Peptides against a protein of PDB entry 1ZZD. Designs and how they scored, part 33

Target 1, 109 residues: chain A of PDB entry 1ZZD
Amino acid sequence: FQVVNPYLLRDLVDLGIWDEGMKQYLITQNGSIQGLPNVPQELKDLYKTVWEISQKTIINMAADRSVYIDQSHSLNLFLRAPTMGKLTSMHFYGWKKGLKTGMYYLRTQ

## One batch from the design tools (peptide; aimed at target 1 S54 M90 Y93)

Design b2_p22_5 (made by RFdiffusion4)
Pose (drawn by RFdiffusion4):
Order: sequence, then structure tokens, then C-alpha cells
Structure b2_p22_5 (pose): chain A 109 residues (1-109), chain P 22 residues (1-22)
Amino acid sequence: as target 1 above (109 residues)
Amino acid sequence: EEEEEEEEWHEEELEELEEYLE
């Protein structure tokens, strides 16, 4: 099979750019749209992959929501070019933000 | 720009961690 994010899909059709220079490109690009040459910036900002969102923001939103969480939440973390240093800063950042669950799985590479 | 800002943020978090461990 293979199916594209239906919201991203609706928008590409609404621009008529859902030509084949897309279904193919999208798959051989991990489903990323940054750096597509013909896509508005607003769409680029709206459809960031989790690999394209700073794990800093992920942790901050987790900290925000956590004051309302009686228990905890499964906080999966995603690192692009993972170094031991970046992981260390990620762990400490979540730690100093007072999170109960600093990390569920680390998805990487 | 975003990558540079992310790297600077990691450096700052490591400096804060060293200070905490001291």
C-alpha cells in the first residue's frame, strides 16, 4: 500500500501540484515537505515531521501539559543526528523541567 | 538557522548540567 497525510493531501490537490512530482518524491524523502520547490511556506510549517520539530518544543509542550496530568505521559523522543552530547542535553532538559517521564523510546538515526 | 539554534541550546543545557553537578 501507501497513503499520504490526508490534510497534506487535500492541500496539494487544492494547489493542483499533486502531480507525480509528489507521490514519488514524498516517499523517497521520508514524507517530508521542507525543501520541496513548489510548496508554500505555511504548508511547510504546518506539516513538519517529528524529526523536523525540535525535541525542545516537544519537551516544553510536555511540561506545559504535565501540570494537568495526575500520572505521567509516554514521551517518545526523536533525534536526527544523535550524539551522546545531544542526548545528554535532552535528558537534562526534561529532567530540569520536572517531568516524570523523561523518555519512553528513543527513535533515532 | 534552526540547526544552529538547536546546537547552541544543547551547549547551554550541557553547561547548566555541569554547573548543577558541581

Design b2_p22_5_s1 (made by RFdiffusion4, then SolubleMPNN; from b2_p22_5, 8 letters changed)
Fold by OpenDDE base, seed 4:
Structure b2_p22_5_s1 (fold): chain B 109 residues (1-109), chain A 22 residues (1-22)
Amino acid sequence: as target 1 above (109 residues)
Amino acid sequence: DEEKEEEEWEKKELEELKKFLE
């Protein structure tokens, strides 16, 4: 994976929302998290946006079981394969709290 | 490459998730 901008990383860590899932999210949305402009206001806006998205995702996953059910099925299937399991786990790492809540609704196979 | 494939897969999954969060 690409190296995260140190300033972006720092601020995300300070906000307590930095994790592998957040990193992947930024990559998928912007194509790359490298070379982001070092403009303080833009960075702050970005951080706020990321924070809001992250919190919204967690809350929605906790409140809407449909989101979790859809992803949990995929996650369970992918866990059978180490490579896909690892990738899927990393993908949803940023929503760990939401996943933990959603695990209550996980169906047994 | 493998990294690109993983990113594409992840993008797909995020799009699926975002569909529910709209």
Scores: peptide ipSAE 0.014, ipTM 0.251, DockQ to the pose 0.029
OpenDDE base, seeds 1, 2, 3, 5: peptide ipSAE 0.006, 0.014, 0.008, 0.008; ipTM 0.204, 0.263, 0.243, 0.252

Design b2_p22_5_s2 (made by RFdiffusion4, then SolubleMPNN; from b2_p22_5, 9 letters changed)
Fold by OpenDDE base, seed 2:
Structure b2_p22_5_s2 (fold): chain B 109 residues (1-109), chain A 22 residues (1-22)
Amino acid sequence: as target 1 above (109 residues)
Amino acid sequence: DEEEEEEKFEKELLEELEKLLK
């Protein structure tokens, strides 16, 4: 199941925009806040999802290397207490080890 | 089975990543 990043929750509460509607929005957007107009860009940059990072990396790789990318398969990872830094490290580690596809879904155990 | 191989890969990757990121 999907869980909202606790640090993101904190920051949204500090902004005074956290409510049940926001919660449902994040669920429907798979944790992404990129489409929210009332969130500072710095916060959007900080809390980019693994999916968004993966897509950017794939696009850049395709542009740089003209490599065919098979996006039909997804990788699901489960973490107990994910942080943005940890998720980023996992993403790039997998990439360096020759992961064929991006990281599509992250869930908590 | 391709699905089984993928699940095995995911499990192995998780184990290695958890070691690295502890």
Scores: peptide ipSAE 0.016, ipTM 0.298, DockQ to the pose 0.037
OpenDDE base, seeds 1, 3, 4, 5: peptide ipSAE 0.016, 0.009, 0.016, 0.009; ipTM 0.266, 0.230, 0.320, 0.248

Design b2_p22_5_s3 (made by RFdiffusion4, then SolubleMPNN; from b2_p22_5, 8 letters changed)
Fold by OpenDDE base, seed 4:
Structure b2_p22_5_s3 (fold): chain B 109 residues (1-109), chain A 22 residues (1-22)
Amino acid sequence: as target 1 above (109 residues)
Amino acid sequence: KEEKEEEEWEKEELKKLEEELK
């Protein structure tokens, strides 16, 4: 599962499509909005979950940050990475695993 | 099961976010 991005939640509210049904949908979809027809593609592109990001992309993002991200300061490090954009607020249970993989690849070069 | 526990945790986090939006 993935924690719902707070900016995504805000955007869904702004779109007027946030309701109990949407909430349950996101829970069952681990935070993914990719399957929602009433969401602009721009938002879908912006709010990809860690499961929707290729390992290569994760590695590239990690390389761009060039820092090790631990559990406690993951958000802080993302906020300090300007290339992360709105993804900085994404707190995913699975993100650590993705970042660990990315950082592992960077360190093994 | 673990997946159900994760869903409950996610629901709690979502609830916190919803409260912040009010």
Scores: peptide ipSAE 0.053, ipTM 0.509, DockQ to the pose 0.022
OpenDDE base, seeds 1, 2, 3, 5: peptide ipSAE 0.034, 0.030, 0.032, 0.029; ipTM 0.499, 0.464, 0.373, 0.468; seed 1 fails the geometry check

Design b2_p22_5_s4 (made by RFdiffusion4, then SolubleMPNN; from b2_p22_5, 7 letters changed)
Fold by OpenDDE base, seed 1:
Structure b2_p22_5_s4 (fold): chain B 109 residues (1-109), chain A 22 residues (1-22)
Amino acid sequence: as target 1 above (109 residues)
Amino acid sequence: SEEEEEEKFDEEELEKLEKELE
């Protein structure tokens, strides 16, 4: 599964196209909006799945949410070819950014 | 199945985010 992007959800709500049908579509498409005909192309370019963005970007987003939300957010990491060194570096980067929780879920392609 | 568990996770996560946006 994909990490649900809270900023994407906000933008879909602001566009007035968020509904139960959209929710189910995103679930079945692993968070991808690329196939949606009612979404502007600029948003499709802006929002990519976790497989298409930097893991540092994901960590930064998680850290930002953890600062302002009074809940512990899980950090989901998606790696194509994880190594021990890479995992360690990512973990330390998240720690340095002030994440309240460690890595919750690791998925590989 | 694994796919069903992934879908459940996504659904629960979306519900949490929806509540935060209200």
Scores: peptide ipSAE 0.052, ipTM 0.521, DockQ to the pose 0.023
OpenDDE base, seeds 2, 3, 4, 5: peptide ipSAE 0.041, 0.014, 0.037, 0.031; ipTM 0.502, 0.315, 0.591, 0.470

Design b2_p22_6 (made by RFdiffusion4)
Pose (drawn by RFdiffusion4):
Structure b2_p22_6 (pose): chain A 109 residues (1-109), chain P 22 residues (1-22)
Amino acid sequence: as target 1 above (109 residues)
Amino acid sequence: LEELEEEMEEWTEEELEELEEF
């Protein structure tokens, strides 16, 4: 099979750019839209992959919501070019933010 | 993406300094 994010899909049709220079490009680009030459910036900002969102924001939003969480939450973490240093900062950052669950799975590469 | 990687490097340096002080 293969299906595109329906919201991203609706927007590409609404711009008529859903030409084949897309279904194909999208698959051989991990489903990313940053750096597509013909897509508005607003769409780029709205459809960031999790690999394109700073794990800092992910941790902050987790900390924000956590004061309302009686228990904890499964906080999966995503690192692009993973170094031991970046992982260390990610662990400490979540640790100093007072999170109960600093990390569920680490998805990487 | 290059900017995100630069941000991650800068943020890593800051968090390591704080970790060493702790």

Design b2_p22_6_s1 (made by RFdiffusion4, then SolubleMPNN; from b2_p22_6, 9 letters changed)
Fold by OpenDDE base, seed 5:
Structure b2_p22_6_s1 (fold): chain B 109 residues (1-109), chain A 22 residues (1-22)
Amino acid sequence: as target 1 above (109 residues)
Amino acid sequence: MEKLEEEEEKFTKEMLEELEKE
């Protein structure tokens, strides 16, 4: 699964456009909202540049699987400068939270 | 994968500390 960006979710909910159709669209577009006609350009620009969000929130959301896009059993995380220590800590935290496959997709800047 | 509980707790704590710095 791919955890949904909680800030994006909030903004989509505030716009009143979050629904099952929107969720499926995001799946097909690999999380991109650039093609959505009912989303303000300002919001598109914002999430075009957004790279990192709270990793704690991502892991917690993945653990309870309340907000996610189902693609696999993988967890996607984003780090600017991952170190071995950080990666290990994240792996253990995910494991403790019950993520069977742990961290699968790591995006770095 | 099997992991030691003590080490798991240690790394969990470290993870939380790092994430709180965001």
Scores: peptide ipSAE 0.019, ipTM 0.381, DockQ to the pose 0.161
OpenDDE base, seeds 1, 2, 3, 4: peptide ipSAE 0.015, 0.015, 0.015, 0.009; ipTM 0.353, 0.316, 0.323, 0.200

Design b2_p22_6_s2 (made by RFdiffusion4, then SolubleMPNN; from b2_p22_6, 11 letters changed)
Fold by OpenDDE base, seed 5:
Structure b2_p22_6_s2 (fold): chain B 109 residues (1-109), chain A 22 residues (1-22)
Amino acid sequence: as target 1 above (109 residues)
Amino acid sequence: MEELLKEEEEFEKEELEKLKKE
């Protein structure tokens, strides 16, 4: 797997901020640019990692799809620091939204 | 970790070369 998205690399080069320091930063941050002050918010939103996308949004999207499907598609959730409380909340929210199939994959960073 | 870094360096080099051709 690649740490740096090729399109992100292009955009960072276009911004003139790509250098060895930026490369090392991205490696230590697992590809995240959210903490960079010299990157426009638009690019930060575009290049959110799977760990930064709201899992609630993912659940909403899955629930929307499940309206038209007899059984919910496999749902993958990504949590940086899963807790029992977070997992319980996610399951209840999914249930409330009408997901017919529970969480299939839980990934941790 | 070293192998991952090496792959990343190779990928970076390849992508930068592609950008130069644009």
Scores: peptide ipSAE 0.020, ipTM 0.305, DockQ to the pose 0.014
OpenDDE base, seeds 1, 2, 3, 4: peptide ipSAE 0.013, 0.015, 0.018, 0.017; ipTM 0.226, 0.315, 0.254, 0.347

Design b2_p22_6_s3 (made by RFdiffusion4, then SolubleMPNN; from b2_p22_6, 8 letters changed)
Fold by OpenDDE base, seed 1:
Structure b2_p22_6_s3 (fold): chain B 109 residues (1-109), chain A 22 residues (1-22)
Amino acid sequence: as target 1 above (109 residues)
Amino acid sequence: MEKLEEEEEKFTEEELKKLEEE
C-alpha cells in the first residue's frame, strides 16, 4: 500500500522537509501537497493527484486521444463531491467533445 | 432542439466551472 508517489517522496527528502509529520499530513490529505506552503509551485504542479487535475482537462485529453485510438479507453472521472447536475454536465461535455467511450464517475471522497 | 442544446451548453459550462473551483 503506497500513499505517496515515490518520486514525490524523493523530492520531499531532497527539499529536507520529509519527516514523520509530513508523512502523516500526506496520509490525511490523500497524497496532496497542494496545501503545503514550503513546497515550490512547480513541484505542486508536477504532483497533482487525480482529485487536483481539472476534470475538464481530462475530458479534453480523452477526446483528443479518441481520435487516434481504435479501441477508445473508458473515461474515468474522479469527483470529490459530485451532484447529479455536475455529472450530467460532464456527460454532455464529454459527448460534445466527441468521446466514443463510456464515461464513468468515481467518487471516493 | 436548438434551444435545448443551448440551455444544456450553458448548464454544462456553469457546472464544470463550479466543479473546478471547489
Scores: peptide ipSAE 0.013, ipTM 0.337, DockQ to the pose 0.169
OpenDDE base, seeds 2, 3, 4, 5: peptide ipSAE 0.008, 0.005, 0.009, 0.005; ipTM 0.241, 0.221, 0.242, 0.203; seeds 2, 4 fail the geometry check

Design b2_p22_6_s4 (made by RFdiffusion4, then SolubleMPNN; from b2_p22_6, 10 letters changed)
Fold by OpenDDE base, seed 1:
Structure b2_p22_6_s4 (fold): chain B 109 residues (1-109), chain A 22 residues (1-22)
Amino acid sequence: as target 1 above (109 residues)
Amino acid sequence: MKELEEEEEEFTKKMLEELKKE
């Protein structure tokens, strides 16, 4: 399961344009909305600078999901400027939260 | 496939709920 930026998701839902097609588009575009014709330019400009949310929040949600699902899902994390220290901390934090998978896919801009 | 889609939808709902708390 690929994680989409929650704030972007909220804004797309508020616009009433969130659907499966939009989801698939974002997956192929690595979360970029720059090419979407039905998104206001104001939001496109905003999300040029808003790439990351709290990674702890993402990990918390993933851990919570893992309690209720049978399948182990991969976690795709989007990092603007990953460092070894940050990645290590995220990995251990995920373990402490009981993630079924320790494998993360990293995406960077 | 339907089951997987349902799981993803539920997760999406949860993400939105978390955003309401922020």
Scores: peptide ipSAE 0.014, ipTM 0.238, DockQ to the pose 0.027
OpenDDE base, seeds 2, 3, 4, 5: peptide ipSAE 0.011, 0.007, 0.007, 0.009; ipTM 0.240, 0.234, 0.241, 0.241

Design b2_p22_7 (made by RFdiffusion4)
Pose (drawn by RFdiffusion4):
Structure b2_p22_7 (pose): chain A 109 residues (1-109), chain P 22 residues (1-22)
Amino acid sequence: as target 1 above (109 residues)
Amino acid sequence: EELDTLLEELQEIEEKYIDELY
């Protein structure tokens, strides 16, 4: 099979750019839209992959919501070019933010 | 004292790498 994010999909049709220079490009690009030459910046900002969102923001939103969480939450973490140093900062950052669950799975590469 | 030194080192590591967490 193969299906595109329906919201991203609606927007590409609404711009008529849903030409084949897309279904194909999208698959051989991990489903990323940053650096597509013909897509508005607003769409780029709205459809960031998780690999394109700073794990800093992910941790901050987790810390925000956590004061309302009686238990904890499954906080999966995503690192692009993973170094031991970056992982260390990610663990400490979540640790100093007071999180109960600093990390569920680490998805990487 | 050893724990405070460890936390300071971890803070320095955190400041070095925090904006690279992608």

Design b2_p22_7_s1 (made by RFdiffusion4, then SolubleMPNN; from b2_p22_7, 8 letters changed)
Fold by OpenDDE base, seed 4:
Structure b2_p22_7_s1 (fold): chain B 109 residues (1-109), chain A 22 residues (1-22)
Amino acid sequence: as target 1 above (109 residues)
Amino acid sequence: DEEKKLLEELEKIMEKYIDDLY
């Protein structure tokens, strides 16, 4: 179940492009506006879904947090099209970055 | 040595894939 980000909704309304068609588009696109030509790039950069954020960045953030916490934590990763190669790469990169655990929970669209 | 060289190449390959993770 997905809902439209309320702040994104506000900005789309302010742009005057929010309507039922836009709503349906966002639903089918899982909240992504990256494919919309009539949306400013600045707004596209501002609003990224969890599927559009680089998982490398997520791993980096997790590694950084691990420096300051004693307990180990699992990492939730979101992949559109997981492959064995990608999974292996995530594990390897996580290890290289010094994550305390190798526990990754993979979520897909 | 050859093992070290192989590991370095492996790391490069892995970095390539991690960049495309999303």
Scores: peptide ipSAE 0.022, ipTM 0.361, DockQ to the pose 0.646
OpenDDE base, seeds 1, 2, 3, 5: peptide ipSAE 0.019, 0.018, 0.017, 0.017; ipTM 0.397, 0.338, 0.354, 0.331

Design b2_p22_7_s2 (made by RFdiffusion4, then SolubleMPNN; from b2_p22_7, 9 letters changed)
Fold by OpenDDE base, seed 4:
Formats: sequence, structure tokens, C-alpha cells
Structure b2_p22_7_s2 (fold): chain B 109 residues (1-109), chain A 22 residues (1-22)
Amino acid sequence: as target 1 above (109 residues)
Amino acid sequence: SAMEELLKKLEEIMEKYIDELY
């Protein structure tokens, strides 16, 4: 698997901040640039990793897709620090949004 | 049904925690 998004790599090179140190940093951070002080916030917003994207947004997207598909679909949810409360909230939110299936694949960091 | 009412109530309670999702 690739740790660094190829488009992110391009942008970092264009910024002139790509080097071996940056590479190693990204490896240790699972591709996240959120903690980098020398990266514009706009790029941080653009290149959120799966661990940094709002799970609510992901559920909304899944619900939107459900408008066009009838068959069952599974939802991959990525939680950095899952709790019973968060899991329950996601379940009810998905239910409220009318997701046709309750099959969730939970991934943890 | 009682189950439906319970689920609805639980949904309402848990809705306030949705903002805590990642």
C-alpha cells in the first residue's frame, strides 16, 4: 500500500518541501499532513486522510449513494478511537439517514 | 410498538453525540 497520495506528493514537491525527512514523517503519520507547520491550511483541508474525514460526512455520502442503488452495500468506517457511544451514534445516524443496510466494516487506527 | 418507541428514544438521545464522531 502507498502511504503518500500521489497528488499530495506532487503538491509537496511543487512547494519545494519534499525531502527524505518529509517522507519519513508522512510514513510515521500514516500520510497525514495535518501536523505540519509549513503546509498551508488549504492543502491540509484538501488532503485529509481517511482518519481525518468526518465520519458523519462519510455516512451522508453513503446515504446519498443509496438513492441510486437498491442492492445492499457495506460501509467502511474508520475510527481512530472508537467508543461504544460513537459506534451507537453512527448506527443510529445511519438508520436515521435511511441507509438500506446495517453492514459496517469497522477499521481502527 | 414498545420496541419502536424505545428505538426512537434512543435515537433522540444519541443524536446529540453525533457531533463527537470523527
Scores: peptide ipSAE 0.024, ipTM 0.391, DockQ to the pose 0.643
OpenDDE base, seeds 1, 2, 3, 5: peptide ipSAE 0.020, 0.020, 0.021, 0.018; ipTM 0.381, 0.379, 0.385, 0.359

Design b2_p22_7_s3 (made by RFdiffusion4, then SolubleMPNN; from b2_p22_7, 10 letters changed)
Fold by OpenDDE base, seed 3:
Structure b2_p22_7_s3 (fold): chain B 109 residues (1-109), chain A 22 residues (1-22)
Amino acid sequence: as target 1 above (109 residues)
Amino acid sequence: MEEEKKLKELEEIMEKNIDSLY
């Protein structure tokens, strides 16, 4: 069962480009709108999927949030093509940023 | 001193590799 982001749906409707074809496109693209030519870049930036966001940014955001909580977040990281070097770097970077837990879940594509 | 230098070198290498996370 796949659910479309209701806010994305609304914005696509407002753009007048929502139809059954668009729905099928989103399904095949796993929710990504990055390849759509008729969508403004601002909306593309707003509705990036987890595979389209810098994981370094995710770590930074987690580190920023950590100052407001006692326990570490359940941090999920996503890599399309993980390598040992990337994984080690991510763990190191998380540690350097003061995260109590370097990585809770790793998702790969 | 040598150990600290090696550690810093490794940290710099790892920091550069983090750019691949973008």
Scores: peptide ipSAE 0.030, ipTM 0.498, DockQ to the pose 0.553
OpenDDE base, seeds 1, 2, 4, 5: peptide ipSAE 0.027, 0.027, 0.025, 0.029; ipTM 0.478, 0.458, 0.451, 0.489

Design b2_p22_7_s4 (made by RFdiffusion4, then SolubleMPNN; from b2_p22_7, 10 letters changed)
Fold by OpenDDE base, seed 3:
Structure b2_p22_7_s4 (fold): chain B 109 residues (1-109), chain A 22 residues (1-22)
Amino acid sequence: as target 1 above (109 residues)
Amino acid sequence: SAAEELLKKLEEIYEKYKDELY
């Protein structure tokens, strides 16, 4: 199977920096290009792995899109080094986003 | 209302645990 994102591969080729060394680098970095000095920041932002995105951002996006659906959906969150504190914070932040929405509806009644 | 008060209490709990999330 392909370890490297095919679109990322294309962009790295277009930059002229793709080679076997780059391939091995990405494998060892679990697909992350964040540490590469010769990659534009725009591409780094585009190709963030799930481990490199703010968990608050993920929860915010989930909360935002839930406004437009009438069914429950699963939310997958990723923590590279989870602690009880981080897990608890993540759970309660999700609750907070739900509570904010709930409070909005209660005020309109 | 009772519902609003419950939400307030839950928000207080959130404030206690929000700091370690990135």
Scores: peptide ipSAE 0.059, ipTM 0.514, DockQ to the pose 0.298
OpenDDE base, seeds 1, 2, 4, 5: peptide ipSAE 0.058, 0.045, 0.039, 0.048; ipTM 0.548, 0.525, 0.498, 0.516

Design b2_p22_8 (made by RFdiffusion4)
Pose (drawn by RFdiffusion4):
Structure b2_p22_8 (pose): chain A 109 residues (1-109), chain P 22 residues (1-22)
Amino acid sequence: as target 1 above (109 residues)
Amino acid sequence: SFDELIETLEEYEDEYVDQWDE
C-alpha cells in the first residue's frame, strides 16, 4: 500500500500540484515537504515531520501539559544526527523541566 | 560533586540544546 497525510493531501490537490512529481518524491524523501520547490511556506511550517521539530519544543509542550497530568506521559524522543552530547542535553533539559518521564523510546538515525 | 555535575550538564545544554533537530 501507501497513503499520504490526508490534510497534506487535500492541500496539494487544492493547488493542483499533486502531479506525479509528488507521490513519488514524497516517498523517496521520508514524507518530508521542506525543500520541495513548489510548496508554500505555510504548508512547510504546518507539516513538519517529527524529525523536523526541535526536541526542545517537544519537551516544552510536554512540560506545559504535565502540570495537568496526575500521572505521567509517554514522551517518545526523536533525534536526527544523534551525538552523545545532544542526547545528554536532551536528558538534562527534560530533567530540569521537572518531567516525570524524560524519555520513553529513543527513535534515531 | 553534585553541584559540579549540574554545572557540567548545563554546559552540555548550552552547547547542544539548539541542535537536536540538526

Design b2_p22_8_s1 (made by RFdiffusion4, then SolubleMPNN; from b2_p22_8, 13 letters changed)
Fold by OpenDDE base, seed 3:
Structure b2_p22_8_s1 (fold): chain B 109 residues (1-109), chain A 22 residues (1-22)
Amino acid sequence: as target 1 above (109 residues)
Amino acid sequence: SEEEELEKLEEILEKYIDKTNE
């Protein structure tokens, strides 16, 4: 299965392009929407950092970040890192929202 | 496994959520 950003899922639904085919596509593409011609470039840019990183990489980042959990200043410094910080903020925030309102998973049949 | 990795991530994130609002 694949964990997806709930806001990405929302945006795909809002575009009216979410269906079983899209779901399977995202699974095979590890969440990447870069190859979709019917997705606005603005959306691709918004989620570029997200879809360029595998779930494994995200977990590795979180594991690395866990070193700073007990040190708020260090944690904040990590979050301020350019690309990784942006990804971490988006992913963690999305996950937090998912924990509160429902987590989204992509699964094969 | 994927399930195992997910559980690890959830634990890390929950710890993060407990200690910060960012």
Scores: peptide ipSAE 0.019, ipTM 0.297, DockQ to the pose 0.034
OpenDDE base, seeds 1, 2, 4, 5: peptide ipSAE 0.014, 0.012, 0.016, 0.018; ipTM 0.323, 0.216, 0.255, 0.391; seed 2 fails the geometry check

Design b2_p22_8_s2 (made by RFdiffusion4, then SolubleMPNN; from b2_p22_8, 13 letters changed)
Fold by OpenDDE base, seed 5:
Structure b2_p22_8_s2 (fold): chain B 109 residues (1-109), chain A 22 residues (1-22)
Amino acid sequence: as target 1 above (109 residues)
Amino acid sequence: SEEELLKKLEEVLKKYIDKTNE
């Protein structure tokens, strides 16, 4: 079961650029939208920040609690007005939940 | 730092891989 980040999906739909091709492109880009010319820079900056925070959290949690992670996709969550703590908790929760259910998440950055 | 954490993660993963291969 594949899941796309609902926030990214929303944003891409709002931009009118979401389709199966876009989904596959994101997969090939490891969830990165940074290379997309038709995405506003503000959105790129937002997802980049969220990705950086989430990756740091994942690394920290994996290292601290011996959670072994490969280089697969993961779910990144954010809010319009996110706090550092909220982003951290939401991302980790989503990622952990995905692992438990065997879901495949398209990570964003 | 994040880089230091990444290094720590690599160490953990290395231990895991070594254990799995035994």
Scores: peptide ipSAE 0.019, ipTM 0.353, DockQ to the pose 0.039
OpenDDE base, seeds 1, 2, 3, 4: peptide ipSAE 0.009, 0.018, 0.009, 0.017; ipTM 0.223, 0.261, 0.221, 0.424

Design b2_p22_8_s3 (made by RFdiffusion4, then SolubleMPNN; from b2_p22_8, 15 letters changed)
Fold by OpenDDE base, seed 1:
Structure b2_p22_8_s3 (fold): chain B 109 residues (1-109), chain A 22 residues (1-22)
Amino acid sequence: as target 1 above (109 residues)
Amino acid sequence: SEEEKLKELEKVLEKYIDKTSE
């Protein structure tokens, strides 16, 4: 499956431009927002430096951060039996806790 | 608020994630 960077999604929500059309656009553009006319250039510049990253890599990066240490048991459950819901929850948690990554698009291995 | 943004993000992710494309 494919998941967009939670910060990018937040920004799209803040802009009020998220819809089914945007979803399909992101799918076809592999997460790129560079071609969107209704996105501020500042955001385009921000996400120019963001690269696609694997699910495993993002999990490893998150696990290395102290913010996830307190949630190690939950993270271990996610790793042992990852579900869409668990992965989504992890992204929510990371976003909520201010997890910074260089990822704009997440995919499974 | 942060909570409101989180709820909105949840909605966005639910719309975006294609459960059939895992």
Scores: peptide ipSAE 0.021, ipTM 0.319, DockQ to the pose 0.069
OpenDDE base, seeds 2, 3, 4, 5: peptide ipSAE 0.006, 0.015, 0.018, 0.016; ipTM 0.200, 0.235, 0.313, 0.252; seed 3 fails the geometry check

Design b2_p22_8_s4 (made by RFdiffusion4, then SolubleMPNN; from b2_p22_8, 13 letters changed)
Fold by OpenDDE base, seed 1:
Structure b2_p22_8_s4 (fold): chain B 109 residues (1-109), chain A 22 residues (1-22)
Amino acid sequence: as target 1 above (109 residues)
Amino acid sequence: SEEEELEKLQEILDKYIDKTNE
């Protein structure tokens, strides 16, 4: 499965353009918004440089050691034995604090 | 409101999250 960048999802919701059609589009485009006509160029510029990471890799890293995730405002987050719920909560926290960058999207292998 | 935004985001994320990993 694919988890779209939560900050991107926020922005799409704020724009009022999120729907099932866009969801499917993003899935087929691996999270890319570059081809969306209703998205401001500012957002395209913001997210085209956001990095991609495997969810499996995150979990594997956490099993060995604490996972460090760097965000746009130097927010350092450490997760020990993270669950999907913890990861989600972490992203919500970052979003709540106004962060707009981070993981591009997560996927399983 | 911020709370409404969080709720919307959660609903969206729930569609992508594999609950088997929770």
Scores: peptide ipSAE 0.024, ipTM 0.354, DockQ to the pose 0.069
OpenDDE base, seeds 2, 3, 4, 5: peptide ipSAE 0.021, 0.019, 0.007, 0.017; ipTM 0.244, 0.303, 0.205, 0.387

## One batch from the design tools (peptide; aimed at target 1 K86 S89 M90)

Design b2_p23_3 (made by RFdiffusion4)
Pose (drawn by RFdiffusion4):
Structure b2_p23_3 (pose): chain A 109 residues (1-109), chain P 23 residues (1-23)
Amino acid sequence: as target 1 above (109 residues)
Amino acid sequence: EEEMEEEMKEMFEENKEFEDDLY
């Protein structure tokens, strides 16, 4: 099979750019839209992959919501070019933010 | 427990340059 994010899909059709220079490009690009030559910046900002969102924001939103969480939450973490240093900063950042669950799975590469 | 916290803070200070690059 293979299906594209329906919201991203609706927008590409609404621009008529859902030509084949897309279904194919999208698959051989991990489903990323940054650096597509013909897509508005607003769409780029709205459809960031998790790999394109700073794990800092992920942790901050987790800290925000956590004051309302009686228990904890499964906080999966995503690192692009993972170094031991970046992982250390990610652990400490979540740790100093007071999170109960600093990390569920680490998805990487 | 205090010594463990101090070690964690030292490790962080060594790697603090990555604090804003959590990609």

